# Peptides against a protein of PDB entry 3OAK: the designs that were tried, part 13

Target 1, 145 residues: chain A of PDB entry 3OAK
Amino acid sequence: DDLEQYLDEKILRLKDEMNIAAQLDIDTLNKRIETGDTSLIAMQKVKLLPKVVSVLSKANLADTILDNNLLQSVRIWLEPLPDGSLPSFEIQKSLFAALNDLPVKTEHLKESGLGRVVIFYTKSKRVEAQLARLAEKLIAEWTRP

## One batch from the design tools (peptide; made by RFdiffusion4, then SolubleMPNN)

Design b1_p28_2_s1
Fold by OpenDDE base, seed 3:
Structure b1_p28_2_s1 (fold): chain B 145 residues (1-145), chain A 28 residues (1-28)
Amino acid sequence: as target 1 above (145 residues)
Amino acid sequence: SELEEQKEEAERLLKEAEEEWEEWLAKQ
């Protein structure tokens, strides 16, 4: 099916873009720390965020998103950075909102590693209260019998 | 330093989260 193939490729391209953005931001952050060059600002994820949100919000893409393990890239974006800092509040907020509307199943949590990371967000005191509560809600929902 | 503490805290919490996740998976 041409449409199916098109959608798969679209999601896989986004997945790749997300992974690249994450790595570039890590590289920028590490370079900033190493050199002390405060002009180095990690902006790749922020720049790509609108596209990510747009895709994640489309109901017609839900199956394609889940089947292609785009949540792995979502997980990567949510992981703490090498220095232990968290992604921007806006990234957190946007991704958690998107996750709240996706029909995520246990298998998706396993293959993406997202379960572990969302649990992290229920534990970290560096997470804004509203997002910590949402993380707790998601875990409760995902782990229902 | 504060930065090192932040890093260590994140690493610790990720480890704890991983353990909790694995425990949950094991019970499924």
Scores: peptide ipSAE 0.680, ipTM 0.945, DockQ to the pose 0.916
Fold by OpenDDE base, seed 5:
Structure b1_p28_2_s1 (fold): chain B 145 residues (1-145), chain A 28 residues (1-28)
Amino acid sequence: as target 1 above (145 residues)
Amino acid sequence: SELEEQKEEAERLLKEAEEEWEEWLAKQ
């Protein structure tokens, strides 16, 4: 119906914005590595984070979020950066908190690639202990027999 | 270098994570 179409379009727009922000940050970091210009700071994801959190926290958008594979963009935001570093602690914390409240199913994990990335967060020693434990909790819930 | 090691570590762990994920999927 009209509402469903409106919500789909809203989520797809956010998905595009998230993907653009991620790519811009990658480009910034790559340029920083190539030029040695330490004044280049990747800030696009951080700027967009409040909007992402707002959308992910809305119960009435859960189905639309999952059906449109917004989790693919969440996965992209969580992936290690070109230099092997991780996204900011605040991005990690916010996204994992949001994931904890979504009714994520196995098919969503497969189509988004999020399953692999969250497992990564259970393995990396660069991840804060509290977030590593949350990642483990999510994996346990998502892979429950 | 330290940056190279950091990148290699991330790539290695992503590969391991992929393998674990695929192993789980195979058991379904």
Scores: peptide ipSAE 0.679, ipTM 0.944, DockQ to the pose 0.885
Fold by OpenDDE base, seed 2:
Structure b1_p28_2_s1 (fold): chain B 145 residues (1-145), chain A 28 residues (1-28)
Amino acid sequence: as target 1 above (145 residues)
Amino acid sequence: SELEEQKEEAERLLKEAEEEWEEWLAKQ
């Protein structure tokens, strides 16, 4: 199926772009820490966020997103940075909103590692209260019998 | 330092989160 193949390739390209953006931001932050150059700012994820949100919000892409384990890249974007800081509030808010609308199943949580990271967001004092509550909601839904 | 403490806190919480996740999986 040509359309299915096209959609798979689209999601896989985005997945790759997300992973690259995350690594570049990590590299920037590590260099900032090592050199003390406070002019170094990690911007790659923020720049790509609109595209990510656009894709994640499309209901017709849900199966493609889940089947291609795009949630692994979402997990990577949500992970704390090397210095223990969190991604920007906007990234957190946007991704959690998108996750709330996806039919995520246990198998997707396992293959992506997302379950662990979302639990982290229920525990960290650095997370905004509203997002911590949303994280708790998601965990409750995902672990419901 | 504050930075080191922040890093260690995140690592600790990730470990705790992993343990909680594994505990849930084990019950399935």
Scores: peptide ipSAE 0.681, ipTM 0.945, DockQ to the pose 0.909
Fold by OpenDDE base, seed 1:
Structure b1_p28_2_s1 (fold): chain B 145 residues (1-145), chain A 28 residues (1-28)
Amino acid sequence: as target 1 above (145 residues)
Amino acid sequence: SELEEQKEEAERLLKEAEEEWEEWLAKQ
């Protein structure tokens, strides 16, 4: 199907862009740690966030998102950075909101590794209470028998 | 240092989270 193929390609391109953005931010932070240059700021994910949110919020893309394991890139974006810091609050808030509306199943969690990271967000004291509660809600829903 | 403590905390919590996740997966 031409439409299905078009949507797959769209999601796969976004997945690639997200992965590149994440790696560039990691590289920036690693260089910041190495050199002590505090003027180095990781901004690639933040710059791409509006596009990511736009795609994740579209109900008609849900199946394509899940089938192409875009959640792996979401997981990568949520992981702590090399210095142990978390992605920006806006990234966290936006991605958790999107996850709350997606029909995520166990198979998607296994494929993406997202489960571990969301559990992390229930445990870290650096996470805003609002988002920690949302993380707890998601874990409770996903781990129900 | 504060930075090192931050990194160590994150790594510790990720490890704990991994263990909890794997425990749940094992029950599926």
Scores: peptide ipSAE 0.679, ipTM 0.944, DockQ to the pose 0.934

Design b1_p28_2_s3
Fold by OpenDDE base, seed 4:
Structure b1_p28_2_s3 (fold): chain B 145 residues (1-145), chain A 28 residues (1-28)
Amino acid sequence: as target 1 above (145 residues)
Amino acid sequence: SELEKLKKEAKEILEEAEKEWKEWLEKE
């Protein structure tokens, strides 16, 4: 129906925007590494974060989010950066908080690759303790019998 | 370099995470 189509298109557009933002930040950081120009700052994801959080927090969008594999873009945003660093603390905190409120199932983790990345956050010593604990909670919930 | 060490560490942890995730999937 019209509403379903509208919501699908909304989420698919957001996926595209998120993927573009991630790639632009990767390109910026790679150029920074290559040129040594420390004035190059990756900020596309941060700029888009409020919109992402707004969408992920809406209960009426949960099915659309999961059905359209928006979690793939969430995974991309959480992956380590070219310099080996992690996304900003704010991005991590916001995305993990949103994930905690979504009815994520194993199938969604498989098709998005999110499970692997969240496990990464339970293991990396660069992750803040509070987020590592939240990552552990999510893995426990997602792998429950 | 420090940069290379950080990158290598991230890669190694990600590989460990992948292995662990596959193990969890096998239990499902």
Scores: peptide ipSAE 0.524, ipTM 0.908, DockQ to the pose 0.888
Fold by OpenDDE base, seed 1:
Structure b1_p28_2_s3 (fold): chain B 145 residues (1-145), chain A 28 residues (1-28)
Amino acid sequence: as target 1 above (145 residues)
Amino acid sequence: SELEKLKKEAKEILEEAEKEWKEWLEKE
């Protein structure tokens, strides 16, 4: 119906914006590596983060979010960057918090690749302790029968 | 270099994570 279509389009637009932001940041960091110009800072994801958080926090959008595989874009945002660093602490914290409130199922983890990345956050020594614990909590919840 | 060190570390952890994830999926 009209409402369903409207919500789908809204989420798909955000998904596209997130993917573009991620690619722009990757391009920036690759250029930084190539040129050694330390003034180049990847900021596109951070700029878009408030909008992402706003959408992910809306309970009435949960089904639309999951059905349109927005979690794939969330996964992309959480992946290590070309220089081996992780996304900003704020991005990690915000996304993990949002994931904790979503009714994520195994099928969503498979189609998004999110499971592997969250496991990464339970193992990496570069992750803040509080976020590692959140990652552990999510994995425990998702792997429960 | 520091860059290579970070990249190598991230890659190794990702590989471990992937292995663990695949093992979990096989149990489902």
Scores: peptide ipSAE 0.523, ipTM 0.908, DockQ to the pose 0.902
Fold by OpenDDE base, seed 2:
Structure b1_p28_2_s3 (fold): chain B 145 residues (1-145), chain A 28 residues (1-28)
Amino acid sequence: as target 1 above (145 residues)
Amino acid sequence: SELEKLKKEAKEILEEAEKEWKEWLEKE
């Protein structure tokens, strides 16, 4: 199936791009910490965010997204940064909104590690109240029979 | 330092989250 193959490749490319963006931002922040150069700003994830949101919002891509474990990259983007801070509010907000519309199952949570990270957002005092509530909502939905 | 505090806090909360996640999985 040419279409399915095309979609798989598209999602896998995005997954790779997301992982690269995350690593580049981590490298930037680590360098900032190490050198003290406060002019270093991590911008790669923010720059890629619109594309990520666009893909995650496509209902016809849901199966491809889940089957290719794109949620692993979503998890990576949500993880605490080297300095212990969280990704930007916009990233959090956008990703949680997108996750709310995906038919995420336990198997996807396991293979991506997303379950653990979202629980983190229900517990961290660094998370905005509105996003903590969204995290709680997702956990409640995912743990329902 | 503030940096170390933040890192430690994040790590601890993540560990708690992991524990809760594992407990949930065990119930499945």
Scores: peptide ipSAE 0.524, ipTM 0.908, DockQ to the pose 0.856
Fold by OpenDDE base, seed 5:
Structure b1_p28_2_s3 (fold): chain B 145 residues (1-145), chain A 28 residues (1-28)
Amino acid sequence: as target 1 above (145 residues)
Amino acid sequence: SELEKLKKEAKEILEEAEKEWKEWLEKE
């Protein structure tokens, strides 16, 4: 119906914005590595984060979020960066908190690649303990019988 | 270099994560 179509378009627009932000940050960091210019700071995801959190936290958008594979963009935002570092603590914390409230199913984890990345956060020694524990909680909930 | 070390570590952990994820999928 009209509402469903409107919500789909809203989520798809956000998905596009998230992907663009991620790519711009990757480009910035790659250029920083190539040139040694330490003044180059990746800020696009941080700027967009409040909007992402706002959308992910709305219960009425849960089905639309999952059906349109917005979790793929969430996965992209959580992946290691070109310099081997992880996204900012704030991004990790916000996204994991949002994921905790979504009715994520196995099929969504498969099509987004999110399962692999969250497992990564349970294993990496560079992840803060509190976020590693949250990642473990999510994996346990997603894989329970 | 430090950069190479960090990248290598991230890659190795990601590969381990992928292995565990695939194992989980096989059991599902």
Scores: peptide ipSAE 0.521, ipTM 0.908, DockQ to the pose 0.856

Design b1_p28_2_s4
Fold by OpenDDE base, seed 4:
Structure b1_p28_2_s4 (fold): chain B 145 residues (1-145), chain A 28 residues (1-28)
Amino acid sequence: as target 1 above (145 residues)
Amino acid sequence: SELEELKKEAEELLEEAEKEWEEWLKKQ
């Protein structure tokens, strides 16, 4: 129906925007590494974060989010950067909080690759303790019998 | 270099995470 189509298109557009933002930040950081120009700052994801959080927090969008594999873009945003660093604390906190409120199932984890990345956050010593605990909570919930 | 070490560490942890995830999937 019209509403379903509208919501699908909304989420798919957001996926594209998120993927583009991630790639632009990767390109920026790669160029920074290659040129040594420390004035190059990756900020595309941070700029888009409020919109992402707004969408992820809407209960009426949960099914559309999961059905359209928006979690793939969430996974991409959480992956380590070219210099081995992690996305900003704010991005991590916001995304993990949003994930905690979504009815994520095993199939969504498989198709998005999110499970692997969240496990990474339980293991990395560069992750803040509060976020590591949240990552552990998510894994525990997702792997429950 | 420090940058190379940080990158390597992240990649190694991702590999470990992938193995753990795959092991879990096999149990399902």
Scores: peptide ipSAE 0.506, ipTM 0.902, DockQ to the pose 0.907
Fold by OpenDDE base, seed 5:
Structure b1_p28_2_s4 (fold): chain B 145 residues (1-145), chain A 28 residues (1-28)
Amino acid sequence: as target 1 above (145 residues)
Amino acid sequence: SELEELKKEAEELLEEAEKEWEEWLKKQ
C-alpha cells in the first residue's frame, strides 16, 4: 500500500546515505595513509549516526528495515577500516544497542553478512569489553536452537 | 610495518569469524 511504499523509499534512501558515508570515510582514510596527512579525519559516519539510530529505534520501521536489507549497511559501518582500526566506540555502541531491539532472523544475517562481522567483535582484542559482551549476547540470541 | 600488521590481524580475525559463521550455517 501507499504507506508501505513510502516506508520502503525512506529506508532505501537511508541505505544509500549510509553507503555513501562509509565510502567517503574509507576514501579519506586511504588518502591519509597514502599522503601521511594526519589532518584528514573520517567524519561522515559520525555525522549521519544520529539519523541512523533514530530510524533503527522505531518499532514501526522494523519490518521495512529487515526487508530492505538495511543490515547490510550496518555491517559495512562495523567493518574494520583501511588502517586496521575499528569504527568509533560510539558507532559500535549505538549500532549494537539498536540491533539488540530488532527481531533479526537467520535469513537477515545471511543476506547482510552481519553474522560474520558480529562474531569478529567477539574475537577482537581491540573491542571494549562491554561491547564484546554485547556482541556475544547477540550471537547467542541469533544462534539459539 | 605496524599498519600492515594491524590490517593483517583484522583480516585474519574476519576469516576466522567467517569460518565459524559458515559452520553454524551448516548445522541449521
Scores: peptide ipSAE 0.503, ipTM 0.901, DockQ to the pose 0.847
Fold by OpenDDE base, seed 2:
Structure b1_p28_2_s4 (fold): chain B 145 residues (1-145), chain A 28 residues (1-28)
Amino acid sequence: as target 1 above (145 residues)
Amino acid sequence: SELEELKKEAEELLEEAEKEWEEWLKKQ
């Protein structure tokens, strides 16, 4: 199936782009810590966010997204940064909103590690209240019998 | 340092989150 193959490749490319963006931001922040150069700003994820949100919002891509474990990259984007800080509020907000509309199953949570990270957001004092509530909502839905 | 403390806090919370997640998985 040409269409399915095309969609798989599209999602896998995005997955790679997301992973690269995350690593570049990590590298930037680590360099900032090591050198003390406060002019170094991690911007790669923020720049790519609109594309990520666009893809995650497409209902017709849900199966492709889940089957190709794009949620692993979502998890990576949500993980704490080298300095212990969290990704930008906008990234958190956008990703949690997108996750809320995806038919995420236990198997997807396991293979992506997303469950652990979202639970983290229910526990962190550095998370905005509204996003903590969203995290709790997701966990409740995902762990519902 | 503050940086180390923040990082440590995040790591500890991730560990706690992992335990909770694993406990849930065991019940499935």
Scores: peptide ipSAE 0.510, ipTM 0.903, DockQ to the pose 0.864
Fold by OpenDDE base, seed 1:
Structure b1_p28_2_s4 (fold): chain B 145 residues (1-145), chain A 28 residues (1-28)
Amino acid sequence: as target 1 above (145 residues)
Amino acid sequence: SELEELKKEAEELLEEAEKEWEEWLKKQ
């Protein structure tokens, strides 16, 4: 119906915006590596983060978010960057918090690749302790029989 | 270099995470 179509389009637009932001940040960091110009800072994801958080926090969008595989874009945002660094603390914190409130099922984890990346956050020594614990909590919840 | 080490560490951990995740999926 009209409402369902409207919500799908809204989420798909955000998904596209997130993917573009991620690629722009990757391009920036690759250029930084190539040129040694330390003034180049990847900021596109951070700029878009408030909008992402706003959408992910809306309970009435949960089904639309999951059905359209927005979690794939969330996974992309959480992946290590070309220089081996991680996305900002705020991105990690905000996304983990949002994930904790979503009714994520195994099928969503499979189609998004999110499970692997969150496990990574339980292992990395570069992750803040509080966020590592949140990652562990998510994995425990998702892997329960 | 430090950059290479950081990238290598991240890649190794991702590989470990992948194996762990795949093993879990097989049990479903």
Scores: peptide ipSAE 0.501, ipTM 0.900, DockQ to the pose 0.891

Design b1_p28_4_s3
Fold by OpenDDE base, seed 5:
Structure b1_p28_4_s3 (fold): chain B 145 residues (1-145), chain A 28 residues (1-28)
Amino acid sequence: as target 1 above (145 residues)
Amino acid sequence: SELEEQKKEAEELLKEAEEEWEKWLAEQ
């Protein structure tokens, strides 16, 4: 199936791009801490965010997204940074909104590690209340009998 | 320092989250 292959490749490319963006931002942060150069700003995830949101919002891509474990990259983007800080509010908001519309199943949560991270967002006092509530909603839906 | 405490807090919360997640998985 040519279309299936095309979509798989598309998602896998995005997955790679997301992972690279996350790592670059981490590298930037670490360098900022190491050098004290406050001009170093981590912006790679922010720059890529519109593309990520666009893909995640496509209903016709849901199966491809889930089958290719794009949620692993979503998890990576949501994880606290090495210094314990969180990704930007906009990233959190956008990704949680996108997750809310995806037909996420237990197997996807397992293979992506997303479950643990979303639970983290229900617990962290550094998370905005509205997003903490959304995280709670997602966990409730994902863990319902 | 504040940074150290922030990091420590995140690590502890991630650990707690992992435990809760594993507990849920075990109940499936």
Scores: peptide ipSAE 0.641, ipTM 0.938, DockQ to the pose 0.915
Fold by OpenDDE base, seed 2:
Structure b1_p28_4_s3 (fold): chain B 145 residues (1-145), chain A 28 residues (1-28)
Amino acid sequence: as target 1 above (145 residues)
Amino acid sequence: SELEEQKKEAEELLKEAEEEWEKWLAEQ
């Protein structure tokens, strides 16, 4: 199916872009620590965020998103950075909102590692209250019998 | 340092989160 293949390729490309953005931000932060150059700002994820949100919000892409494990890249974007800091509030807010509208199943949580990270957000005192509550909601929904 | 504390805190919480997640998975 031409459309299916097109959508798969689209999602896989985005997945790669997200992974690259995450790594570049990590590299930037590590260099900042090593050199002390406070002008080094990690912005790759932020720059790509609108595209990510756009894709995640499309109902017709839900199956493709889940089947291609794009949630793994979402997980990567949500993970604490090497220095223990969190991604920007905007990234957190946008991704949690997107997750709330996706038909995420247990199998997707397993293969992406997203469950663990979202649980983290229910526990961290560095997370804004509104996002912590949303994380709790997601976990409750995903773990519902 | 505070940075080291931040790292440690994140690592500990991730570990706790992993344990909770694994526990839930085991109950499925």
Scores: peptide ipSAE 0.644, ipTM 0.938, DockQ to the pose 0.912
Fold by OpenDDE base, seed 1:
Structure b1_p28_4_s3 (fold): chain B 145 residues (1-145), chain A 28 residues (1-28)
Amino acid sequence: as target 1 above (145 residues)
Amino acid sequence: SELEEQKKEAEELLKEAEEEWEKWLAEQ
């Protein structure tokens, strides 16, 4: 119906914005590496984070979020950057917190590729211990029979 | 360099993570 369509469009717009933000940050960091200009700072994801958190925290949007594969954009935001670094601690913390409250199913993990990235966070020594443990918790829950 | 090592480490861990994820998927 009209409401469903409205919500779908809202989520799809956010998905697009997230993807654009991620790409812009990648472009910035690639240019930083290429030129050595340390004044280049990737800030697009950080700027958009409050809006992302706001949407992901809405229980009434959970189905729309999952059905429209917004988790693909979450996965993209969590991936290592061109220099092998990770997104900011705040981005990690916020997204993992959101994932912890979403009814994520195997289907969504397959569609988004999120499983691989979360496993990565259980392994990386560059991840804060508290987030590594949360990643482990999520993987344990998602891989239960 | 430190940067190269950082990138290499991330790539290796992503590869390991992919392998583990694929194993899990195959068991579903």
Scores: peptide ipSAE 0.641, ipTM 0.938, DockQ to the pose 0.942
Fold by OpenDDE base, seed 4:
Structure b1_p28_4_s3 (fold): chain B 145 residues (1-145), chain A 28 residues (1-28)
Amino acid sequence: as target 1 above (145 residues)
Amino acid sequence: SELEEQKKEAEELLKEAEEEWEKWLAEQ
C-alpha cells in the first residue's frame, strides 16, 4: 500500500545516504594519507548519525529496515576503515544500541554480513570494553538455537 | 610502522571473524 511504499522508499534513501557517507569518509581518509594534509577530517557519517539513529530506533520501521537490508549499511559503517582504524566511538555506541533493540534474525545477518563484523568487535583491543560486552551479548543472542 | 601494524591487525581480525562466522553458519 501507499504507506509501505513510502516507508520502503524512506529506508532505501537512507541506505543510499549511509553508503555515500561511508564512501566519502573513506575518500577523505585516503586523500589525507596521500597528501599528508591533517586538516582533512572524515565527518560525513557523524553528520548523518542522528538521522540514522532516529530511523533505527523506531519500532514501526523494524520490518522495513530488515526487509530492505539496511543492516548492510550498518555493517559498512561499522567496518574498520582502510587504515585499520575504527569508526568513532559515538557511531559504534549508537549503532550497537540500535541493534540491541532490533529483532535481527539469522537471515538478516547473512544478507547483511553483519555477523562477521560484530564478531570482529568482540576481538579488537581497540573497542571500548562496554561495547565489546554488548557485541558479545548480541552474538550470544543471534547464535542461540 | 604503527599504521601498517594497525591495518594488518584489523585485516587479521576480520579474517578470524569471517572464519568463525562461516563456521557458525555451517553448523546451522
Scores: peptide ipSAE 0.643, ipTM 0.938, DockQ to the pose 0.916

Design b1_p28_4_s4
Fold by OpenDDE base, seed 2:
Structure b1_p28_4_s4 (fold): chain B 145 residues (1-145), chain A 28 residues (1-28)
Amino acid sequence: as target 1 above (145 residues)
Amino acid sequence: SELEKLKEEAKKILEESEKEWEEILKSL
């Protein structure tokens, strides 16, 4: 199917873009640590965030998103950074909101590693209370009998 | 250093989260 192929390619391209953005931010922060240059700021994920949110919010893309394991890239974006910090509040809030509307199944959590990271957000004291509660909600929903 | 403390904290919590997730998966 032409449309299915197009959508798969679209999601896979976004997945690559997300992974690249994450790595570039990691590289920036590592360089900041190495050089002490405090002017180095990781901004690649922030720049790409609107596109990510736009795609994740499309109901007609849900199956394609899940089938192509885009959640792995979402997981990567949510992981702690080299300096021990977390991604920006806006990134966290946007991604958790998007996750809340996706029909995520256990198999998607396994293949993406997202389950572990969301649990992290229920436990870390550096996470805003509202997002910690949302993380707990997601875990509860994803692990219903 | 403060940096190392933050990194170690994140690492610790992530490891705990992994264990918790594995236990959850066993119950599903």
Scores: peptide ipSAE 0.629, ipTM 0.935, DockQ to the pose 0.862
Fold by OpenDDE base, seed 4:
Structure b1_p28_4_s4 (fold): chain B 145 residues (1-145), chain A 28 residues (1-28)
Amino acid sequence: as target 1 above (145 residues)
Amino acid sequence: SELEKLKEEAKKILEESEKEWEEILKSL
C-alpha cells in the first residue's frame, strides 16, 4: 500500500545516504594517509548518525529496515577504516544498541554480511569491552538454534 | 610502519572473523 511504499523508499534513501557517507569518509582517510594532510577529517558518518539512530530506533520500521537490507549499510559503517582504526565509539555504541533491539534473523545476517563484522567486534583489541560483550551477546542470540 | 601494522591486524582479524562466521553458519 501507499504507506508501505513510502516507508520502503524512506529506508532505501537512508541506505544510499549511509553508503555515500561511508565512502566519503573512506576517501577522506585514504587521502589523509596518502598526502599526510592532517586537516582532513572524516565526519560524514558522524553527521548522519542522528538520522540513522532515529530510524533504527523506531519499532514500527523494523520490518522495513530488515526487508530492505539496511543492515548492509550498518555493516559498512562498522567495518574497519583505511587507517586500521574503527569508526568512532559513538557510532559503534549507537549501532550496537539499535541492533540489540531489532528482531534480526540469520537470513538478515547472511544477506548483509553483518555476522562476520559483529564477530570482528568480539575479537578486535580496539573494541571497548562493553561493546565486545554486547557483540558476543548478539552473536549468541542470532545463532540460537 | 606502525600504520601498516594496524591495517594488517584489522585485515587479519576480519579474515578470522569470516572463517568463524562460516563455521557458525555450518552448525546452524
Scores: peptide ipSAE 0.628, ipTM 0.935, DockQ to the pose 0.863
Fold by OpenDDE base, seed 3:
Formats: structure tokens, sequence, C-alpha cells
Structure b1_p28_4_s4 (fold): chain B 145 residues (1-145), chain A 28 residues (1-28)
């Protein structure tokens, strides 16, 4: 119906915006690595984060989010960056909080690749302990028989 | 270099994570 179509389009637009933001940040960091210009700061994801959080936090959008594989973009945002670092703590915290409230199923983890990345957060020493524990919780919940 | 170490560390952990995830999926 009209509402479902509207919601799908909204999520797909956000998905596109997230992917663009991620790529722009990657480009910025690659340039930083290449040139050594430490004034180059990747800020696109951070700038878009409030909008992402707003959408992910809406219970009425959960099905639309999952059905349109927005978690793929979440996965992309959480992946290690070209310089080996992770996205900002704020991004990590916000996205993991959002994931904690979504009814994520195994199928969504498979199609998004998110499972692997969340496991990464259980292992990496670059991750704050609180988020590592949350990542462990999520994996346990998602893989519960 | 420090950069290389960070990159390699991330790569290693990601690869381990992939293997672990694959094993988890097999057990589900």
Amino acid sequence: as target 1 above (145 residues)
Amino acid sequence: SELEKLKEEAKKILEESEKEWEEILKSL
C-alpha cells in the first residue's frame, strides 16, 4: 500500500545515503594515508548518524529496515577503516544500541554480512569493553537455537 | 609501520571473525 511504499522508499534512500557517507569517509581516510595530511578528517558518517539513529530507533520501521537489508549499510558503517581503525565510538555505540532493539534474525545477518562484523567487535582490542560485551550479547541472542 | 600494524591487526581479526561466523552458521 501507499504507506509501505513510502517507508520502503525512505529506507532505501537512507541506505543509499549511508553507503555514500561510508565511501566518502573511506576516500578521505585513503587520501589522509596517501598524503599524510592529518587535517583530513572523515566526518560524513558522523554527520548522518542522527538521521540513521532516528530511523533505526523507530519500532514501526523495523520490518521495513530488515526487509530492505539496511543492516548491510549498518555493517558497512561498522567495518574497519582503511587505516585499520574503527568508526567513531559514537557511531559504534549508537548502532549497537539500535541493533539491540531490532528483531534481527539469522537471515538478516547472512544477507547483510553483519554477523561477521559483530563478531569482530567481540575480538578486536580496539573496541571498548562495554561494546565488546554488547557485541557478545547480540551474537548470543542471534544464534540462540 | 604503525599504520601497517593496525591494518594487519584488523585484517587478522576480521578473518578470524569470518571463520567463527561461518562455523556458527553451520551449527544453526
Scores: peptide ipSAE 0.628, ipTM 0.935, DockQ to the pose 0.884
Fold by OpenDDE base, seed 1:
Structure b1_p28_4_s4 (fold): chain B 145 residues (1-145), chain A 28 residues (1-28)
Amino acid sequence: as target 1 above (145 residues)
Amino acid sequence: SELEKLKEEAKKILEESEKEWEEILKSL
């Protein structure tokens, strides 16, 4: 199936782009910490966010997203940064909104590591209350018998 | 330092989150 193959390749390319963006931001922040140069700002994930949101919002891509473990890259984007901070509020808000509309199963949470990271967002005092509540909602839905 | 405190806090919460997630998985 040519369409299926095309969609798989599209998602895998995005997955790679997301991983690269995350690493570049990590490198930027590590350099900022090392040098004290406050002009260094991590912006790669923010620049790519619209594309990520666009893909995650497509209902016809849900199976492809889940089957190719794109949620691993989503997990990476949500993890704490080298300076102990969290990704931007916009990234958090957008990704949690997208997750809320995906048919995520336990197996996807395990293979991506997303489960423990979403739990993190229910616990961290640095998370906005509205997102903490959404994280709790997601955990409840994903673990419902 | 403040930076180390922030990093350590994140690490601790993440470790707690891992344990909680593992417990949830065992109950499923």
Scores: peptide ipSAE 0.627, ipTM 0.935, DockQ to the pose 0.811

